# Peptides against a protein of PDB entry 6DSZ: the designs that were tried, part 155

Target 1, 361 residues: chain A of PDB entry 6DSZ
Amino acid sequence: NYVVTAQKPTAVNGCVTGHFTSAEDLNLLIAKNTRLEIYVVTAEGLRPVKEVGMYGKIAVMELFRPKGESKDLLFILTAKYNACILEYKQSGESIDIITRAHGNVQDRIGRPSETGIIGIIDPECRMIGLRLYDGLFKVIPLDRDNKELKAFNIRLEELHVIDVKFLYGCQAPTICFVYQDPQGRHVKTYEVSLREKEFNKGPWKQENVEAEASMVIAVPEPFGGAIIIGQESITYHNGDKYLAIAPPIIKQSTIVCHNRVDPNGSRYLLGDMEGRLFMLLLEKEEQMDGTVTLKDLRVELLGETSIAECLTYLDNGVVFVGSRLGDSQLVKLNVDSNEQGSYVVAMETFTNLGPIVDMCV

## One batch from the design tools (peptide; made by RFdiffusion4, then SolubleMPNN)

Design b2_p17_8_s3 (from b2_p17_8, 10 letters changed)
Fold by OpenDDE base, seed 2:
Structure b2_p17_8_s3 (fold): chain B 361 residues (1-361), chain A 17 residues (1-17)
Amino acid sequence: as target 1 above (361 residues)
Amino acid sequence: MPSITDEPIDVSKFKLP
């Protein structure tokens, strides 16, 4: 009887940072298939706190802080459409993961989207949005007065949504998405009416973006708006300001992940399919009225890492590189380059053993 | 277009192991 000890999954398929264990702790949460690993970020590195088994592959993992919560809550959606909201509770040495909410958000009718499950949370924590199926946008209102989370679908006319985010600084929850039609790829915005359970016209749209536009980044105030990342170009739009760059360096490999470095949205990490790590910089211009506008976009090559599935800026120039195809890494960003022109130094490497091939013998 | 209201997400059914 060979007890094949099922090796723990090592391939990373998602990571997030925030204050999950306490208001003061900086956490790194790592999704490895059906497992959630919770770490505290320390000056000495990552301290493991808890591993949690999920009833399914984690498809969405997002931290959010409703008004009046002292720490972040965790939203998880599995590939089988099991949703939950989790809270970390510690009582002395006892650690409990509390389920605040759970349910299955699967629709009886719908075509699963080719770009997979997208889950997003409004920056003001008014709702969760889910793109699960073509032509539908599921809304889960986050109302404190409601003990029961009641989801509803809004029909989305755009059937082929590539990526979607909630925008910052909107009076009503507003989504921004890249979609494809026979004419190409476009960006559109919709306001989400919780009261009427419908979309209203959003503040702006941009038709005919780059044909390979694949990612939307919602930019916080003071800039607002969104960044659209393509294969050859990076575009900013906020309704009033439009700016596009096409740095030759990004054309060599497709950008596949991003993470915000600065809370104000001034810098983002970008990772490509070759393991190159970039910094995207938003240059500000202060107007005479005190408003801040985008002056320019710049991309800088920082160095090389494992091929990132996800990136998470932690603190003090430390970045977690979550890799599905290679070893995950903890890397340090330096101000000065090394002799090879790299600003990246590997601090720790986490071996990826690859997929467990269930050999049914 | 009419919104499809899903059944309430029952917060009691998903027990984390």
Scores: peptide ipSAE 0.028, ipTM 0.542, DockQ to the pose 0.011; fails the geometry check
Fold by OpenDDE base, seed 1:
Structure b2_p17_8_s3 (fold): chain B 361 residues (1-361), chain A 17 residues (1-17)
Amino acid sequence: as target 1 above (361 residues)
Amino acid sequence: MPSITDEPIDVSKFKLP
């Protein structure tokens, strides 16, 4: 009996950082196709806690903390539209992953979007939003009093959504998205009414953004608003302030992933298709009334890594570089550059053996 | 350290009520 030890997947397709195992632990969660790996971030490095097999390729993986939860919950959506909310529970030495909710969110009618599955969570944990199909936005309300998560669809007039996020600091859940029409790419906002199950007009819009605008970053308070990343430009908008930069350095390769470094949204990591790692900085201006406004945007080249599919800042300048095409890495961001002008030092490398083609026999 | 691999969560059994 040759136990063909099926080689575990090594290509990373998602990563997230938060407090999943406890309120005190900093965790790194890594999605590798059908596999979820859970680590605790320590001063000594990554400590493996648990590996979980999923019955399907992980398409969305997001941590969120509903009001009154002591630690984060994990939302997972698979490529076959199986959704679950997971909780980590430890009882002495026994570790369990508890399913708090589960279900299939596939629709009978709809064209699967060419840009793939997008899953987002409202920062106030009022709902999960899913863009699965063109012209539809699925909402999963996160009401504590409702044991049954009743998903519903809202029609989107915009058929070609490129990226979508929930904004911070909104009275009602508000989405910001980049979409394409025959006239170009645009940014729009909608408020989501849970009561009426419809979109209301959002606080702002920007027509005719950069033709290759591809990513939306929701910016926390005090700045609020969103960052729109294109091929040639990075734009900030919050309804009152608009600021765009076009640093020549980002034109050389497409930015494909991002991660927030500071809780207040002052810094973001950016990764491009050549494995270049950047820092995006939001410079503050304090007004006389104590309000904080954006003064400027700046991009700095930090160094080179494996081509990132996903990035996550851990702690103390340590970054996990999740790679699908190359080896994943733990890297250290230094204050001072090395002899080559790089601020990035590889701490650990995780060999990628390539896509295990699950031959569905 | 041996990776504690749990049984795969059969998400196919996830029926939304």
Scores: peptide ipSAE 0.024, ipTM 0.567, DockQ to the pose 0.017; fails the geometry check
Fold by OpenDDE base, seed 3:
Structure b2_p17_8_s3 (fold): chain B 361 residues (1-361), chain A 17 residues (1-17)
Amino acid sequence: as target 1 above (361 residues)
Amino acid sequence: MPSITDEPIDVSKFKLP
């Protein structure tokens, strides 16, 4: 009986930071194929708390805090369309991952989207949105009074959605998405009616964005709106204000991931396919009426890391660089550059042994 | 556009250990 101890996956395909183990703990959650790793972020580094085997490759991993929960819950969707909502529960030395909800969200009919599975959560935790198939948007209402989560599909006229997010500060859940049609790429918004189970006209749209626009970042209040990242440009739009920059430095390699640094959306980390790490800065302008508007966008090169599949800012200038192609890293962002002009210092490196082909024998 | 499907999530198909 050769117990082939299957080597644990090391390639990172997702990471998220939040308060999952407690309201006070800062956690790093790492998705490595079928494995979920849970860490507590400490002054001494990452403390491992729990590893969880999932019944499939993790495709979506998002923390969210429903109204009246003391800590974050974890939404996971697998590549086989198994959805769950998980809660961390500790009772003395016993650590349990409690399934609050689970189910399969696969549709019998639909073309799987070429850009893969997208899962998003409304900032007010009213719903989960899933783009699984072309021309469909699946909604999972997060109703507290309903023990049974029900999903429904809304038809999207836009068949080729590139990326989608929920916007902040909307009375109803509102999605913002980049889509492609024969005329190019565009940005559109839809309000999601839970009652009518349909899309209503959103607050704004932007036709003819950059041809390679690939990512949407929802910006929290006070700015609101969204950032659209392309190959050559970064644009902001909130319905009232439009601003675009085309910093030459981003043309060299495609930005592939992002993470918000500040809760108010003033700074974002950006990672490209060459392992360059950038800071995107939103410059504020205070109006005479006390409203805060976006004055400008700025991009700064921080340094080089492993090629990020995902980024997450932890605390105190520490960033986790989750890499699929290379070693994952904990890096420190410094205020001052080193002799090479880099603001990034590697603190810890996590060896990537490559893709474990699950030999299902 | 109206919903095209209104199905409950089948909770019987997925158990976490």
Scores: peptide ipSAE 0.014, ipTM 0.493, DockQ to the pose 0.011
Fold by OpenDDE base, seed 5:
Structure b2_p17_8_s3 (fold): chain B 361 residues (1-361), chain A 17 residues (1-17)
Amino acid sequence: as target 1 above (361 residues)
Amino acid sequence: MPSITDEPIDVSKFKLP
């Protein structure tokens, strides 16, 4: 009896940082196919807490904190459209992962989108939004008083959504998305009415963005708005202000992931297909009335890492680089560059053994 | 480093439609 020790998946397909185990703990959560790894971030490094087996490949993993929760909850959606909301509970030495909600969000009708599953959460935790199928946007209302979460679909006229996020600072939940039509790629916003179960016109739109615009970053207050990342350009729009940069350095390789460094949205990490790590900086201008506006955008090359599938800033200049194609890394961002001009130092490397063919026998 | 305990998720109290 050869006990083939089923090698655990090592390729990272998602990572998030937040306060899942407690209000005070900083956690790193890593998705490795069907496995969720939970760590506590400490001054000494990553402390493993728990590994959780999921009943499918994790497609979406997002932390969120509903009003009146002391710590973050975890939303997971699998590639087979199984959704759950998870809570961490510790009672002395006993650790439990409690399922607050679960269900299958698959529709009987719809074309699965070519860009895959997108799952987003409203910053005010009013709803979860899912782009699963072309021409549909699924809404899961997050209501504390409801014992049953009642998802519904809104028809989306834009059939080819590339990326979508909820915006910050909106009275109603508002999505911002990049879509493609025969005329090119565009950015549009919609307000989501929970009451009427429909889209209303959003605050702004931007037609004819860069042809290869692929990512939307929602920017928190005080800036608000969104960043649109393309192959050649990075643009900011908030309805009132538009700013675009085309730094030659980003043209060399496609940016494929991003993560916010500062809570106020002043800095973002960007990773490209060559493993280059960038800092995107939002330069502020303080007006005489105390309002903060965007003065400029700047991109700085920090250094090289493994090719990131996902990035997450932890604390104190430490970044987790989740890699699908290579080894995942903990890296330190330094203030001063080394002799090669790099600001990045590898602290720890996590060996990627490649795709585990889960022979479920 | 402490070992990671591998356990399945618990059953949901609430259902999505």
Scores: peptide ipSAE 0.008, ipTM 0.435, DockQ to the pose 0.019

Design b2_p17_8_s4 (from b2_p17_8, 8 letters changed)
Fold by OpenDDE base, seed 4:
Structure b2_p17_8_s4 (fold): chain B 361 residues (1-361), chain A 17 residues (1-17)
Amino acid sequence: as target 1 above (361 residues)
Amino acid sequence: MPRIDDDPVDVSKFVLP
């Protein structure tokens, strides 16, 4: 009996940072195919806490903190549509990952979306939204009093959703999405009614965005709104203000991932297909009434890393670069550039041994 | 604006343990 110890996956396909182990701990959670790795971020680096097998490829991994939870919960959706909500529980030296909820969210009818599975959580933790199939938006209400989370579908008129996020600061859960039709790509918003299980008209829309608009970033207050990232342009819209930039530097390679640096949404990391790391800066204008508006957008090239599948800012200028194609890295962002003009210094590299071919023998 | 027709709610049940 050759127990072929299947080599553990090393390619990163997702990462998230939050407070999963405790309210005080800063965690890095890394998805490596079917494996979830949980780390505590320390001054000395990443301390491994637990590894969990997820019985399927992780497609969505999001931390969220429902009202009255002391720490973040973890939502995971697998590529086979198995969903769970996980809680970290420590009792002395015993560490348990508790399943708070689980289920399969696969629909019997629907075309799987070409852009893959999208899972998002309302910033106020009112619901989870899933774009699994074209023309459908699945909602999982997050009700604490309900022992059974009942998911339902809302029909999307827009069949070709490219990306979708929940907006911040909305009275009702509101999605913002990029979609494609025969006329091009557009941005639209919908309010999600849990009561009526339908979409209501959202606060704004923008028709005819860049043809290659591919990502939506929901911007927290005070700015609010969303950033739309394309191949050649980055646009901001919040219903009242529209701003677009087309920095030539981003045209060289497609931006493929992003992560918020500042809690207030003033800075974002952007990674492209060449492993270039950028900082997107939202410049503030403070009005006399104390309202903050977006003055300008700026993109700065920070340096080069492994090609990021995902990025997450940890703390103190440390960034985890999760790579599927190359080695994952911890990098330090410096205030001053080196002689080559780079602000990025590699701190640690995690060897990627390549794709684990699940040889189903 | 035409009401988006309610697709039949295929309720996937999540069971809390």
Scores: peptide ipSAE 0.018, ipTM 0.539, DockQ to the pose 0.010
Fold by OpenDDE base, seed 5:
Structure b2_p17_8_s4 (fold): chain B 361 residues (1-361), chain A 17 residues (1-17)
Amino acid sequence: as target 1 above (361 residues)
Amino acid sequence: MPRIDDDPVDVSKFVLP
C-alpha cells in the first residue's frame, strides 16, 4: 500500500493578516490552492495553528470584523463560486473552524470576467461586493438582523472592470473602480444602495487615467480616497485632492500587488513582476483647521524578493512575501540599507515545489 | 513543527448568526 502522501500545495495564491484566532493574536493566513494555513505571528516567528481544506481553489480571502465581534471573521470565495464566512473557535485544546455562512454565488447568466474574480468587503462591514461577471456587481448584505444573506446583482454599465475597492469614510458603501472602454481607462465611483438595490452617483470620477492603470487602493481616513497604480504613474484622488507621480523606477516592471503597512494609510508595500519591493509613502500635511491632506507621494525601492503574488505586513518590519512562481519568504525591513543598498533581509524561505497537479483519479 | 491536522470544513448552509 503505497500511501502516496499527497504533496501539499506550496504555491501561494493569497495571504492576509489580522486577528482571526483571537482579538490579541496576530495571524497570518495563507491560501495555497485549496488549502488555508493559519499561523500566529510571534517574536520567534510563525507558529502553525491549523490547516483547513477547502472544497475548491481559493479565489478570494478577506478578513473583516463586523460591529460587536471580538475578532475577525474570514470570507472565502472559491473559483467555483462557493462562498463562506468562517469563524475560529477554540475551547481549551479543541480548535474548530465554524461556518457562519456558506453558499454558491454563481449566476446562471453572465460572462465570467477576463480579469477573474474580485471580492471586496466594505470597511464598515455593511456588505461584500463581488465582481464575477462582466456588467454585474453582486452584493452580499452583512445585516445582523437577517438570518439569511440574500445576495443580489446590480447592473454595472462599465463592462470591463480592471479592479474595484470599497472606499473608507463613506456614509453609504461606495465602490471605486478602474474600467476600460474604447476611449481608454477611467476611474469611477458608485454608492451602493442596499435599500433600492441600485447604484447611485459616487462622490467623484476621473476620466482618462493612465492607459495601464491596473490597481485601486482604498486609503483609510484621515486621507480617504484612492490610489490608482499604473505602469508609469501612481495617482491619488479623493474628490478634492488630486496628485500624480511618475517615478522612473516603477516603469521598469509592472506593479502586481500591494499591502497597507500603517493603519492610517501612510505607507504601502508594492511588489512588481521582477520581485522588487517598494514602499509607497503618503506625506501628510496638517491644515490650520485640523484637516489632514496629502502633501506628496513618494516611492522608495526597498530591495528584491521572490516575485510576489501577494504581500502582507506582519509586525516590526516583518513582511510575508507570498509567491506563486517562486519560494515564499519572510523578510525583514531594516531602517538602514546594507552594502548593496537593500533594506530587505530574508529571514525564512518556503520552498515552492511547483503546481501540484491534483490528478483526480 | 506540530502537524496541522486536516479537518474538513463542512460548508453546508448560509447561517447568519
Scores: peptide ipSAE 0.022, ipTM 0.466, DockQ to the pose 0.019; fails the geometry check
Fold by OpenDDE base, seed 3:
Structure b2_p17_8_s4 (fold): chain B 361 residues (1-361), chain A 17 residues (1-17)
Amino acid sequence: as target 1 above (361 residues)
Amino acid sequence: MPRIDDDPVDVSKFVLP
């Protein structure tokens, strides 16, 4: 019996940070194909806690904290549309990953979207949204009183959704998405009615955004709204305020991932296809009435890393760079630049041995 | 257009090994 110890996947396809093991622990969760790695972030570095094999390639991995939960739960969706909600439970030395919910969300009819699976969670944990197929938005209501999560589809008139997020600070769950039609790319919002299982008109829209607008970032309060990232421009819109910048530095390579640094949405990390790491800064203006509005957007080049598939800010200027194409890294952001003008210092490198071809023998 | 209700997500407690 040759136990071929199948080489563990090393390519990172997702990462998230939150409080999964406890309310107090800061965790880094890393998706490597079918494997989930759970770390505790410590002053000494990453402490491994648990590695979990999933029943498929992880396509979506999001932490969320429903009301009344002391710690974050983990939503995972696989490439084969197996959804689960996971809870970490420790009982003495025994560590268990408990499945709180599971199911298959595959539709019998639908064209899989060319931009792949998108999974998002409402900031108020009212629902999970899934863009799996063109022209459909799947909703999984997160009702605490309901032991059965019943998913349903809402038809999207917009067939070519590029990216979608739930907005913050909305009375009803509200999605913001970039879509493409024959006239170009546009941004639209919809309110999601759980009762009627339909879309209502959202608070705002922006027609004719940049042709290569590719990502939506939902911005927390007090700013609210969304950031739209393109090839040449970064735009902010919240229904009342519109602001666009076109920093020349971002034209050189496509931004492919982002992560929020500050809880209030004042800073974001951006990674491009060349491994450049940027900081996007939202400059605030305090109005006389005490309202905070966006004054300006600024982009700063921090340095170079491995080409990020995903980014997550941990703490104290430490960032995990999850790479599919290269080595993943733990990097430190410094206040002062080095002699080369870089603010980035590699702390740890995680060797990527390339794609493990699951030889299904 | 008609709502497509998915099959209910079965909430089963099983421990992933």
Scores: peptide ipSAE 0.021, ipTM 0.566, DockQ to the pose 0.012
Fold by OpenDDE base, seed 2:
Structure b2_p17_8_s4 (fold): chain B 361 residues (1-361), chain A 17 residues (1-17)
Amino acid sequence: as target 1 above (361 residues)
Amino acid sequence: MPRIDDDPVDVSKFVLP
């Protein structure tokens, strides 16, 4: 009886950074299938704090800070639609992960979306939004006064949503999404009414975006709006300002992940299918009235890494490259390039042993 | 449009094992 010790999963399928363990700690949270790994980011590297087994493959992992919370809470949704909100609690040497909320958000009726599960949180923490099924948008209101979170569905007329985010700086929670119809891909916005449990018309739309538009980035204030990433183009839109670039360098390989570097949305990391790491820069223009508008977009090649499934900027130019197909890495971004023109230096590599092949014996 | 009210997500404080 060879007890094959099931090797812990090593392939990364998600990562987030925030202040989960305390208000002061910078954390890196890594999803590896059913396992959540919690690290504290230190000057010396990643310090492991806790590993948590989840009751299913992690599909969504997002940190958020409701009003009145001192630190971030963690929303997790599994591939089997088990949702939970987790809190880190330390009492001396005892570390507990407390479940603040849990439930199953599976619908009895619905076609699972081909693009998979999308989970998003309103920047003002008013709600969680879930795209689980074609033609439905699930809302979980985040009301502090309610002991029970009552989820509801809103019918979405657009059946083929590619990506969706909540926008920043909106009076009501507002989603921005890329969808496909027979005429191509488009961007649309909806306001979400919690009171009426329906969509209202959003502030803007853009029909006929790039055919391979695949990702939405919500841009915080002062810029606001969204960035739409395609195969050949990167487009900014906020209802008033529209700007598109088509840098030849991004056409070589599909951008598959992104992460915000600056809190004000001035810079983003982009990773492609070849393991190239880019910086997207939003150039500011200050108007005479003191308003800040987008002047231009620029993309710079930083270097090469493992093929990123997810990227997380930590601090001081350190980036975690979470890889599903290759080894995950900690990399340093330098101000000056090396002799090969790369701004990226690998600091640490985490071996990916690949999928556990269930050998049915 | 038909509103699909989901069963409430139970907010229970329990420690993950």
Scores: peptide ipSAE 0.014, ipTM 0.501, DockQ to the pose 0.012

